# Ledger of designs, part 8: peptides against a protein of PDB entry 3B8E

Target 1, 230 residues: chain A of PDB entry 3B8E
Amino acid sequence: PFLIFIIANIPLPLGTVTILCIDLGTDMVPAISLAYEQAESDIMKRQPRNPKTDKLVNEQLISMAYGQIGMIQALGGFFTYFVILAENGFLPIHLLGLRVNWDDRWINDVEDSYGQQWTYEQRKIVEFTCHTPFFVTIVVVQWADLVICKTRRNSVFQQGMKNKILIFGLFEETALAAFLSYCPGMGVALRMYPLKPTWWFCAFPYSLLIFVYDEVRKLIIRRRPGGWVE

## One batch from the design tools (peptide; aimed at target 1 S63)

Design b1_p10_5 (made by RFdiffusion4)
Pose (drawn by RFdiffusion4):
Structure b1_p10_5 (pose): chain A 230 residues (1-230), chain P 10 residues (1-10)
Amino acid sequence: as target 1 above (230 residues)
Amino acid sequence: SLFFNLLALI
């Protein structure tokens, strides 16, 4: 968000005070939960994991979580950013502009008068909003992520999907997300009431592609064991 | 993985 927030002055989609509420507030228990996920094969059948080559974090990881999924998630929340403005003052060709606040009203876009009223407000579309819908959309994509990373080589199908802990935290996350999105008060130092019917399901179209994606690769990694690029 | 997703998102 901040990267694009520079390439094209299209208002701060994700907030800083908002970032410190996902890795340190939302994905918390899920990350923990992952630990309780059980085996994946006869482990005591493999040579000791060498220490110089087979690392923990590497390209194999980064490329598949920074350059792959990390992107598909990105669109999703970025897409919701537009809908959160669209059904309010959509600038899919517009927007791209410095939104000052000492002016008060003097400008706007797409047939409007947004000012002191819609200036304290002009931002209420990303502050109390956008950030929020983007926020939730991140959580919403984090579902399928916290299930495509639940396994490393087996379809969640012929594999246990019985991580009692994860599940009851996947809700204990998605829920907190709502309570953090409707919390009557602290919503001040935070975001605001989104339109439950849709101001949520925005990223929903995406969370799927995620689950659908890696699910194939795993099944791709298999049908071709020695594997190629996958 | 989650950390790197979040870095990509930022």

Design b1_p10_5_s1 (made by RFdiffusion4, then SolubleMPNN; from b1_p10_5, 6 letters changed)
Fold by OpenDDE base, seed 3:
Structure b1_p10_5_s1 (fold): chain B 230 residues (1-230), chain A 10 residues (1-10)
Amino acid sequence: as target 1 above (230 residues)
Amino acid sequence: MLKYRLKAII
């Protein structure tokens, strides 16, 4: 989010506090839960990793994690952000370059896409209104990401959902996201304003896309072992 | 793994 905020010069899509809520709140228990995942059924057919030659984090893993899945997650967050700004009169095309005037407290006549003028305070309310649904979007796409991270090669349907700690992590991150979104005082404490229930659904296509993408990837790996996709 | 992916979204 922050790179696009700089490059496109758009209003801040996700606040620093909401980023910390993701990294320290909703990601920790799910990440720990992966340590309790059962080994894949084919693990004994794989040679032991050579610690001298085989990097734990290889270029393929980086490309998949950051370049593919991370980009789909970012697209989901930005989609939700643009929907909310559009519902408040700011079409995506008019957001380009707007940051300078948006963040200026002395400019109280910033026009939206319909010629309505917005005060600094009103703009900041809209910005903070975007932070919570962006955060929730990240949590919803993380459900798919957590599930796909269970296995490298086996389908989720072959591995099953036997890891109770992972199931607990999915409920915990969701409950925490709901708490942070709807608990009174979070608007003051964390700048997290309550979201419309409909905004939760903005993330679902991207969560499904992540899941389908990885199942297709795993299917390719199973059919063509040793390919560039592995 | 999730923690590393989230850092790329920002």
Scores: peptide ipSAE 0.028, ipTM 0.602, DockQ to the pose 0.744
OpenDDE base, seeds 1, 2, 4, 5: peptide ipSAE 0.041, 0.040, 0.031, 0.034; ipTM 0.660, 0.606, 0.680, 0.680; seeds 1, 2, 4, 5 fail the geometry check

Design b1_p10_5_s2 (made by RFdiffusion4, then SolubleMPNN; from b1_p10_5, 6 letters changed)
Fold by OpenDDE base, seed 5:
Structure b1_p10_5_s2 (fold): chain B 230 residues (1-230), chain A 10 residues (1-10)
Amino acid sequence: as target 1 above (230 residues)
Amino acid sequence: MLRYRLQALL
């Protein structure tokens, strides 16, 4: 989020406080839950990792985590961000370079894509209104990410949803996201403004895309072991 | 764990 904020010079899509709510709130229980996942049925057919040659973090893991899944997650967040700004008169093309004028408190006549003028306070309300749906979008795509992380090779349908701690984590992160989004006073305490229920649906195509993408990847690995996709 | 945590940091 911050890289695009700097490079495209757009209004801030995700606040520091909302990032902390992701990293410290919604990610901890789901991440811990993966320690309770059952071993894959083929684990005894795999050679043990050589601790001297085989890195824990390899290029394939980085490519998968940051280059593939992380990019789909980011696209989901930005899609939600652009939808909300467009609903408020700011089309994506008009946001390019707008940051300087957007963040200037002395400029009270920033025009939207339709020629309507916006005060500094109005713009900041819209910005903070984007932060919560962006956060919620990350949580919704994390559902798929958590589920795909259960296995390296086996389909989720083969492994099943037997890990009760993982199921608990999915409910916990969702409940926390709903609490932070709709609890009275969160707008004052965390600058998390209530989102329209419809904005939750902006994330679902990306969550589904992550799930389908990884199941296709796993299918390829099962059919062609030792390929570049493994 | 590592995959999930690395994606959360993006």
Scores: peptide ipSAE 0.026, ipTM 0.687, DockQ to the pose 0.353
OpenDDE base, seeds 1, 2, 3, 4: peptide ipSAE 0.027, 0.025, 0.026, 0.028; ipTM 0.709, 0.680, 0.687, 0.711; seeds 1, 2, 3, 4 fail the geometry check

Design b1_p10_5_s3 (made by RFdiffusion4, then SolubleMPNN; from b1_p10_5, 5 letters changed)
Fold by OpenDDE base, seed 5:
Structure b1_p10_5_s3 (fold): chain B 230 residues (1-230), chain A 10 residues (1-10)
Amino acid sequence: as target 1 above (230 residues)
Amino acid sequence: MLKYRLKALI
């Protein structure tokens, strides 16, 4: 979010407080739950990792985690952000370079894509209205990311959903996201404004895309072991 | 663990 905020000079898509709610709130229990996942059925057919040569974090893992899945997650968040701004009169093309005037408290006549003027206070309400749906989008795409992280090679359908702690983590992160989004006073305490129920659905195509992408990847690995995709 | 932290930076 911050890199695109700087490079494209757009209004802030996700606040620092909201980021802390992701990293400390919704990610912790799901991440711990993976330690309780059952070993894959083919684990005994794999050679043991050589601790001297084989890095725990390799280029393939970085490429998958940040370059592929992380980019799909970011695209989901930005899609939700652009939908909300467009519903409020700010089309994506008009946001380019707008940050300077957007953040200036002395400019009260910033025009939207339809020629409507917006005060500083109105713009900041719209900005903070984007933060919560962006956060919720990250949680919804994390459902798919958590499920795909259960296995390296086996399909999720082969492994199954037997890890009760992972299921608990999915409910916990969702309940926490709903609490932070709809609890009275969160707008004052965390600048998290209530989102329309329809904005939850903006993330679903990206969550499905992550899931399908990883199942296709795993299918390729099973058919062609030792390929670049492994 | 590392996979989740960069969501904040992008």
Scores: peptide ipSAE 0.046, ipTM 0.660, DockQ to the pose 0.452; fails the geometry check
OpenDDE base, seeds 1, 2, 3, 4: peptide ipSAE 0.041, 0.038, 0.029, 0.037; ipTM 0.641, 0.588, 0.599, 0.656; seeds 1, 2, 3, 4 fail the geometry check

Design b1_p10_5_s4 (made by RFdiffusion4, then SolubleMPNN; from b1_p10_5, 4 letters changed)
Fold by OpenDDE base, seed 5:
Structure b1_p10_5_s4 (fold): chain B 230 residues (1-230), chain A 10 residues (1-10)
Amino acid sequence: as target 1 above (230 residues)
Amino acid sequence: MLKYRLLALI
């Protein structure tokens, strides 16, 4: 989010407070839940890791987590952000370079893509209106990410959903996201404005894409062990 | 994994 905010010079897609709500709120219980996942059925067929040569964080893990899944998550968030701005008259092309004028308190005549003028206050309401749906989009794509992280090679359908703590984590993060989005006073306390129920659906294609992508990856690994996908 | 989500969100 911040890299694109700087490079494209667009209005802020996600606030620091909403990031803290993701990292400290919605991610903790799901992350802990993975410690209670059952071992994969093939674990005894794998050689033990050599602690001297085999890094816990390898290039493949970085490529998967940041370069693949993290990029799909970011695309989901940005898709939701651009949909909301477009619904408010700001098309994605018009957002390029707009940040300087957007953040200036003295400019009250910033035009949208249709020639409507926006005051500083109106623009900041729209910006903060984007933060909550972006946050919710991250939570919805995290459902898929949490489920795919259960296994390295086995399909989720082979492993099953037996981890009750992981199921609890999915409900907890969703309940927290709904609470932060719709609880009265969150707009004042956290700058989290209520989202339209329709904006939850913006994330679903990306959540499904993450799930399908990883199941295809795991299928390739099972068919071609020791390949570049592993 | 958590540290990796933070950097994708930054």
Scores: peptide ipSAE 0.026, ipTM 0.703, DockQ to the pose 0.664
OpenDDE base, seeds 1, 2, 3, 4: peptide ipSAE 0.026, 0.027, 0.022, 0.026; ipTM 0.703, 0.659, 0.672, 0.702; seeds 1, 2 fail the geometry check

Design b1_p10_6 (made by RFdiffusion4)
Pose (drawn by RFdiffusion4):
Structure b1_p10_6 (pose): chain A 230 residues (1-230), chain P 10 residues (1-10)
Amino acid sequence: as target 1 above (230 residues)
Amino acid sequence: DVVTFVYNVV
């Protein structure tokens, strides 16, 4: 968000005070939950994991979580950013502009008068909104993530999907997300009431592609064991 | 490794 927020002055899609509410507020229990996820094979069948080569975090990881999924998620919440403006004052070709606040009203876009009314408000579309829908969209993509990372080489199919803990936290996350999105008050120091019917399902189209994606690779990694690029 | 990395990036 902040990166694009510089390349094209298209208003702060994700908020800072909003970031400190996902890794440190949303994905919390899920990260924990992952730990309770059980085995994946006869483990005591493998040579001790060397320490110099086989690491914990590496390209294999980063490339598949920063340069792969981390992107597909990105669009999703970024896509919702537009819809959150679109059904309000969509600038899919417009936007791209510094939105000052000492002016008050004097400018707008796409047949409007947004000012002191819609200036305290001109932002209420990202503050109380956009950030929020983006926020939720991030959680919403985090579902399939917290299931495509549940396994490392087996389809969630012929593999246990019985992580009682994860499941009851995957909701304890998705729910908190709503309570943090409709919390009558603290919503001030935070975001605002989104349109439940849709101001949620925006990223939903994406969470899928995620689950659909890596699911194939796993099954790709298999059908071809020695594997290639995968 | 490089090829896999590039692939994943693309």

Design b1_p10_6_s1 (made by RFdiffusion4, then SolubleMPNN; from b1_p10_6, 9 letters changed)
Fold by OpenDDE base, seed 5:
Structure b1_p10_6_s1 (fold): chain B 230 residues (1-230), chain A 10 residues (1-10)
Amino acid sequence: as target 1 above (230 residues)
Amino acid sequence: LEEFVEYLRK
């Protein structure tokens, strides 16, 4: 999000505070919960790792976790961001290069895509209103990310949802997201303005996409062991 | 959005 903010010079889609809330708030308990996941049923059918040549975390795992999944998460967040701004009169094309004027306190007549003028205060309200849905979108996508991380090869349907700590983590991150989004004073303290409950559903297609993508990947691995998808 | 935020502030 920050890289796109710099490259495209768009209004800030995700603030530093929201990033901290993700990294320190919503992701911590879920990440710890993975340490309690049961071994896959087929673990004894796999070849042993060579400790001298095979890394614990290989490039394929890094590419999947941080590359592909991270890109889908970012796309989900940006989708929500662009939809909110478009509903307020700022089409995606109009946002390109707008940051300089957007962040200028002395410019109170920034025009949207329809010629409506926006004061600095109005612009900051809509910006901070975008931060919360972006954050919530990441949390909703993280549901799928956490669930797919339960297994490397087996389907989630084969593994099941037996890890009670993981289930607790899903509820905890969701409850924290709701608290940060709707608790009075969070707008002042964290610059996270409340969002309409309907915005929680904007991320669901992306969460489903991650889940389906990983299940298909795992299915391919099971059918073709040693393939490039493994 | 402004109206909604204002509504939630009440």
Scores: peptide ipSAE 0.011, ipTM 0.414, DockQ to the pose 0.013
OpenDDE base, seeds 1, 2, 3, 4: peptide ipSAE 0.008, 0.009, 0.000, 0.000; ipTM 0.415, 0.429, 0.328, 0.287

Design b1_p10_6_s2 (made by RFdiffusion4, then SolubleMPNN; from b1_p10_6, 9 letters changed)
Fold by OpenDDE base, seed 5:
Structure b1_p10_6_s2 (fold): chain B 230 residues (1-230), chain A 10 residues (1-10)
Amino acid sequence: as target 1 above (230 residues)
Amino acid sequence: LEEFRRYLLE
């Protein structure tokens, strides 16, 4: 998100505070919960790792976690961001290069895509209105990300949802997201303005996409062991 | 909370 903010010079889609809330708030308990996941049923049928040549964290795992899943996650957040701004009169093309004027407090006549002029205060309200839905979108996508991380090869349907700590983590991150979104004073303290409940659903297609993608990937691995998708 | 309620109704 921050890279696109710099490269495209768009209004800030996700603030530093919201990033910290994700990294330190919503992701901690879910990440710890994975340590308590049961071993896959076929683990003893796999070839042993060579500790001298095989890395625990290899390029394939990095590509999966940060490249593929991370990209889908970012797309979900940006989708929500662009929808909110478009509903407020700022089409995606109009946002390119707009940051300089957007962030200038002395310019009170920034025009949207329809010729409506926006004061600095109005622009900042819309910007901060985007931060919370972007954050919530990330949390909703993280539901799928956490669930797919339960297994490396087996389907989640084969593994089941027996890890009570993981289930608790899903509720905890959701409750924290709701608290940060709706608690009075969060707009002032964290620049996270409350969002309409309907915005929680904007991420669902992307969450489903991640889940389906990973299940298909795992299915291919089970059918063709040692393939490029493993 | 009252401001939030107003926001939801808009």
Scores: peptide ipSAE 0.022, ipTM 0.487, DockQ to the pose 0.012
OpenDDE base, seeds 1, 2, 3, 4: peptide ipSAE 0.012, 0.015, 0.014, 0.012; ipTM 0.436, 0.427, 0.465, 0.437

Design b1_p10_6_s3 (made by RFdiffusion4, then SolubleMPNN; from b1_p10_6, 10 letters changed)
Fold by OpenDDE base, seed 5:
Structure b1_p10_6_s3 (fold): chain B 230 residues (1-230), chain A 10 residues (1-10)
Amino acid sequence: as target 1 above (230 residues)
Amino acid sequence: MEEFRKFLLE
């Protein structure tokens, strides 16, 4: 999000506080829950990793985590961001290069895509209104990400949802996201303004996309072991 | 709470 903020010179899509809420709040319990996942049924058919030659973090893992799944997550967040700004009169094309004028406190006549003028205060309210739905979108796509991380080759339907700690993590991150979004005073304390319940649904297509993408990937791996997708 | 209710109803 921060890279696109700089490159496209758009209003800030995700604040530092909301990033901290993701990293320290919603990601911790789900990440720990993966340590309690059962071994895949085919683990004894795999050769052991050579600790001298085989890196724990390889190019394939980086490509999958950051290049593929991470990009789908980012697209989901930006989709939600653009929907909210469009509902407030700022079309995506109009946001390009707008940051300089958006962040200037002395400019109180920034025009939207329809010629309506926005004060600095009004713009900042809209910006902070985008942060919470972007955060919630990340949590919703993380549901799929957590589920796909259970296995490397086996389908989720083959492995099942037997890990009670992982199920707890899904509920915990969701409950925390709802708490941070709707608890009175969060707007003052964390600059997290409440979101319309309908904005939660903006993330669902991307969560489904992550899930389907990984199940297809795993299907390819099972059919063609040792391929470039593994 | 009342402001939040207004926001949800808009």
Scores: peptide ipSAE 0.013, ipTM 0.373, DockQ to the pose 0.012
OpenDDE base, seeds 1, 2, 3, 4: peptide ipSAE 0.008, 0.012, 0.010, 0.009; ipTM 0.437, 0.425, 0.444, 0.366

Design b1_p10_6_s4 (made by RFdiffusion4, then SolubleMPNN; from b1_p10_6, 9 letters changed)
Fold by OpenDDE base, seed 2:
Structure b1_p10_6_s4 (fold): chain B 230 residues (1-230), chain A 10 residues (1-10)
Amino acid sequence: as target 1 above (230 residues)
Amino acid sequence: MEEFRRYMLA
C-alpha cells in the first residue's frame, strides 16, 4: 500500500497507526494459532527437510505470500479505498498525482471529480475515513489467509477446523477489529473513524478469492506432486 | 453521502 502511495502520488490509503493495529493487534493471535495446527495426514511420508539445502523461506513461499496472496490482499484494501473516495467525489483516475495538493494545508480549493472544492480539513477527514475500512478489509482477507495457511497440500475440507486456538484467533481478531472501528474515542486516539457496515462487504469477494485460489492450488499439488506450484 | 459527511464532520 505504501509503495502505491509513493509511486502514484495518491492520498494515504492506510495510516501508520492502522498498520500497527494489524501487525501487533489483529495478526498476533491468529499467527500464533498456526503453531497448534494438526499435522497433515501425509507428513510422515515426506522426507525430512535438509537444513543445508532447503531454506525455510524459499522462492515459492515468497511468491505465494507476497507475489500472490499479498497482492490479492492489497487489491482488496485498495478496492475499498477507491470505493470510499469515489462515494466522496474522488474517482480513482483523479487521485493520481493529487497527494501534493491533498497534503498542502494552504490549499483549500482542491477539486474533486465533479468540480466540488474541498478544504484541507474535509480532505483529511475523508483520508482518515479510508483508514478504518482498509484495516477492516485486511482483517477480513486475513480470515481466508489464516485458513489457507493451515495446510500445504490438504484441502481445508479434508483437514477440518479442529484447531480451537485458530477459531479463537478468528473471533479475537474480528472482535478487536470491531472494537477499534466502533469504540468511542478511537477517532481521536487512533484516527480510526467508524465505518459503515456496508463497507465490510467490500472485502468478502477478495477473501473468497484467496480461499478459492488456494484450494485450487492445493488440488493441483495433490494431482501433480513435485510441480512448480509446490 | 451527505448524512455520512455530516456525521464525520460533527
Scores: peptide ipSAE 0.013, ipTM 0.417, DockQ to the pose 0.013
OpenDDE base, seeds 1, 3, 4, 5: peptide ipSAE 0.007, 0.007, 0.006, 0.006; ipTM 0.378, 0.418, 0.431, 0.429; seed 1 fails the geometry check

Design b1_p10_7 (made by RFdiffusion4)
Pose (drawn by RFdiffusion4):
Structure b1_p10_7 (pose): chain A 230 residues (1-230), chain P 10 residues (1-10)
Amino acid sequence: as target 1 above (230 residues)
Amino acid sequence: VNSLFIVVAL
């Protein structure tokens, strides 16, 4: 968000005070939950994991979580950013502009008068909004993530999907997300009431592609064991 | 290839 927020002055899609509410507020219990996820094979069958080569974090990881899924997620919440403006003052070709606040009203876009009314408001579309829908969209993509990372080589199909803990936290996350999105008050130091019917399902189209994607690779990694690029 | 993915993402 902040990266694009510079390349094309298209208003702060994700908020800072909003970032400190996902890794340190949303994905919390899920990260923990992952730990309770059980085995994946006869483990005591493999040579001790060497320490110099086979690391914990590496390209294999980063490439598949920063340069792969991290992106597909990115669009999703970025896509919702537009819909959150679109059904309010959509600038899919417009936007791209410094939105000052000492001016008050004097400017707008796409047949409007947004000012002191829609200036304290002109931002109420990302502050109380956009950030929020983007926020939720992130959570919404985090579902399939917290299930495509549940396993490392087996389809969630012929593999246990019985992580009582994860499940009851996958909701204890998705729910908090709503309570943090409709919390009558603290919503001030935070975001605002989104349109439940849709101001949620925006990223939903995406969470899928995620689950659908890596699910194939795993099954790809298999059908071809020695594996290639995968 | 992994390095490419990382570079592209950057």

Design b1_p10_7_s1 (made by RFdiffusion4, then SolubleMPNN; from b1_p10_7, 7 letters changed)
Fold by OpenDDE base, seed 5:
Structure b1_p10_7_s1 (fold): chain B 230 residues (1-230), chain A 10 residues (1-10)
Amino acid sequence: as target 1 above (230 residues)
Amino acid sequence: YYKELIEKAL
């Protein structure tokens, strides 16, 4: 997110505080939960061909898959960001290069895509209103990520929701997202302005996409053992 | 306060 902010010179889609909340608040419990995940039933039945090389290959494949999921998460966040700004009159193309004027407090007549003028205060309210739903989008997409990470090969329907710590993690990150979004004073303290409840649904297509992607991947692995998708 | 912020942001 921060790289796109620099390259495209768009208004800041995700604040530093929000990034810290993601890294420290939403990722810790999930990481711990994965450490307590029970061994997959099918993994225990297969002897590794070469324990040293197969571990390395598996770690690389897992890292690549999680990298792809992370990109989908970022895309979901940016989608929410662009939708909110578009509803407020700033189309995505108009945001390119706008950062310099956007961040200048002395410019109070920045025009949107429809010729409406925006004061510095109005612009910052919209910007900070984007930070919260970006964070919430990451949390909602992480629901799917956490669920799919329970298994390597088996579908979620086959393995089930056995890890109670993972379930707790889902509730914890959701509760944190709700707290940061709706607790009085968060706008002043963290620059996380309140979010309309409807914006939580903007992330759902991306969560579904991740879920479907992983289930299809796992289905291919089950049907074609030793394929490139494993 | 929150209603006003949301109204201004939309």
Scores: peptide ipSAE 0.018, ipTM 0.468, DockQ to the pose 0.015
OpenDDE base, seeds 1, 2, 3, 4: peptide ipSAE 0.018, 0.019, 0.009, 0.016; ipTM 0.514, 0.512, 0.456, 0.478; seeds 2, 3 fail the geometry check

Design b1_p10_7_s2 (made by RFdiffusion4, then SolubleMPNN; from b1_p10_7, 4 letters changed)
Fold by OpenDDE base, seed 2:
Structure b1_p10_7_s2 (fold): chain B 230 residues (1-230), chain A 10 residues (1-10)
Amino acid sequence: as target 1 above (230 residues)
Amino acid sequence: VNKLLIELAL
């Protein structure tokens, strides 16, 4: 998110406080829950990792986590961001380069895509209104991410949802996201303004895409062991 | 810190 904010000079899509709520709030319990996942059925048929040659974090893992899944997550967040700004009169094309004027406190006549003028305070309200739905979008796509991380090769349908701590983590992150989004005073304390319930659905296509993509990947790995996709 | 920087950078 922050790279696109700099490169495209768009209004800030995700605030620092909301990033901290993701990294320290919603992601911790789900991440810990993976330590309690059952081993895959074929784990004892695999050779032990060679600690001298085989890195725990390899190029394939980085490519999968950041280059593939992370990009789909970011696209989901940006989709939600652009929808909200478009609903407030700012079309995606008009946002390019707008940051300089958007963040200037002395400019009170920034025009939207329809020629309506926006004061600095009005623009900042819209910016902060984007942060909460972006955060919620990340939580919704993380449901799929957490579920796909249960296994490297087996389908989620083969592994099943037996990890009670992971199920608890999914409920906890969702409950925390709802609390941070709708609790009175969060707009003042965390700059997290309440979102329309409809904005939760903006993330669902991307969550489904992550899940389907990984299940297809795992299916290919099962059919062609030792292939480029592994 | 590196994960946070990467998440901030992404």
Scores: peptide ipSAE 0.038, ipTM 0.660, DockQ to the pose 0.073
OpenDDE base, seeds 1, 3, 4, 5: peptide ipSAE 0.028, 0.035, 0.035, 0.023; ipTM 0.704, 0.671, 0.726, 0.689; seeds 1, 3, 4 fail the geometry check

Design b1_p10_7_s3 (made by RFdiffusion4, then SolubleMPNN; from b1_p10_7, 7 letters changed)
Fold by OpenDDE base, seed 4:
Structure b1_p10_7_s3 (fold): chain B 230 residues (1-230), chain A 10 residues (1-10)
Amino acid sequence: as target 1 above (230 residues)
Amino acid sequence: FLRELIELAL
């Protein structure tokens, strides 16, 4: 998100406060819950990792986490962001290069895609109105990310949802996201304005895409061991 | 930019 904010000079898609709420709030319990996951049924059939040659974090893991899943998550967030801005009169093409004028408090006549002028305060309301749905979008795609991280090779349907700590984590992150989004005063305290309940559904296609993508990947790995997809 | 981020966070 932040790299696109700089490179494309668009209004800030996700605030620093919302990022902290993700990293320290909604992600922490789910991430810890993975330590309580049951071993895959085939774990004893795999050779142990060689600690001298095999890195714990390898290029494949980085490619999967940041290059594939992380990109789908970012696309989901940006989709929500662009839809909200478009509903407020700012089409995606018009956002390119707009950041400088958007963030200037002395410019009170920034035009949208329809020629409507927006004051600095109005623009900041719209910006902060984007932050909460972007945050919620990340939480919803993290449901899928957490579930796919349960296993390396087995399908989630083969592994099952037996990890009670992981189930608790899914409820906790969702409850925290709802609390941060709808609790009175969060708009003042965290600049997290309440979102329409319909915005939660904007992330669902991307969450499903992550899940399907990983299940297909795991299916390919199971059918073709030692392939380039591992 | 960092100042702007701090001002946005505060």
Scores: peptide ipSAE 0.021, ipTM 0.474, DockQ to the pose 0.026
OpenDDE base, seeds 1, 2, 3, 5: peptide ipSAE 0.019, 0.014, 0.019, 0.000; ipTM 0.448, 0.401, 0.455, 0.273

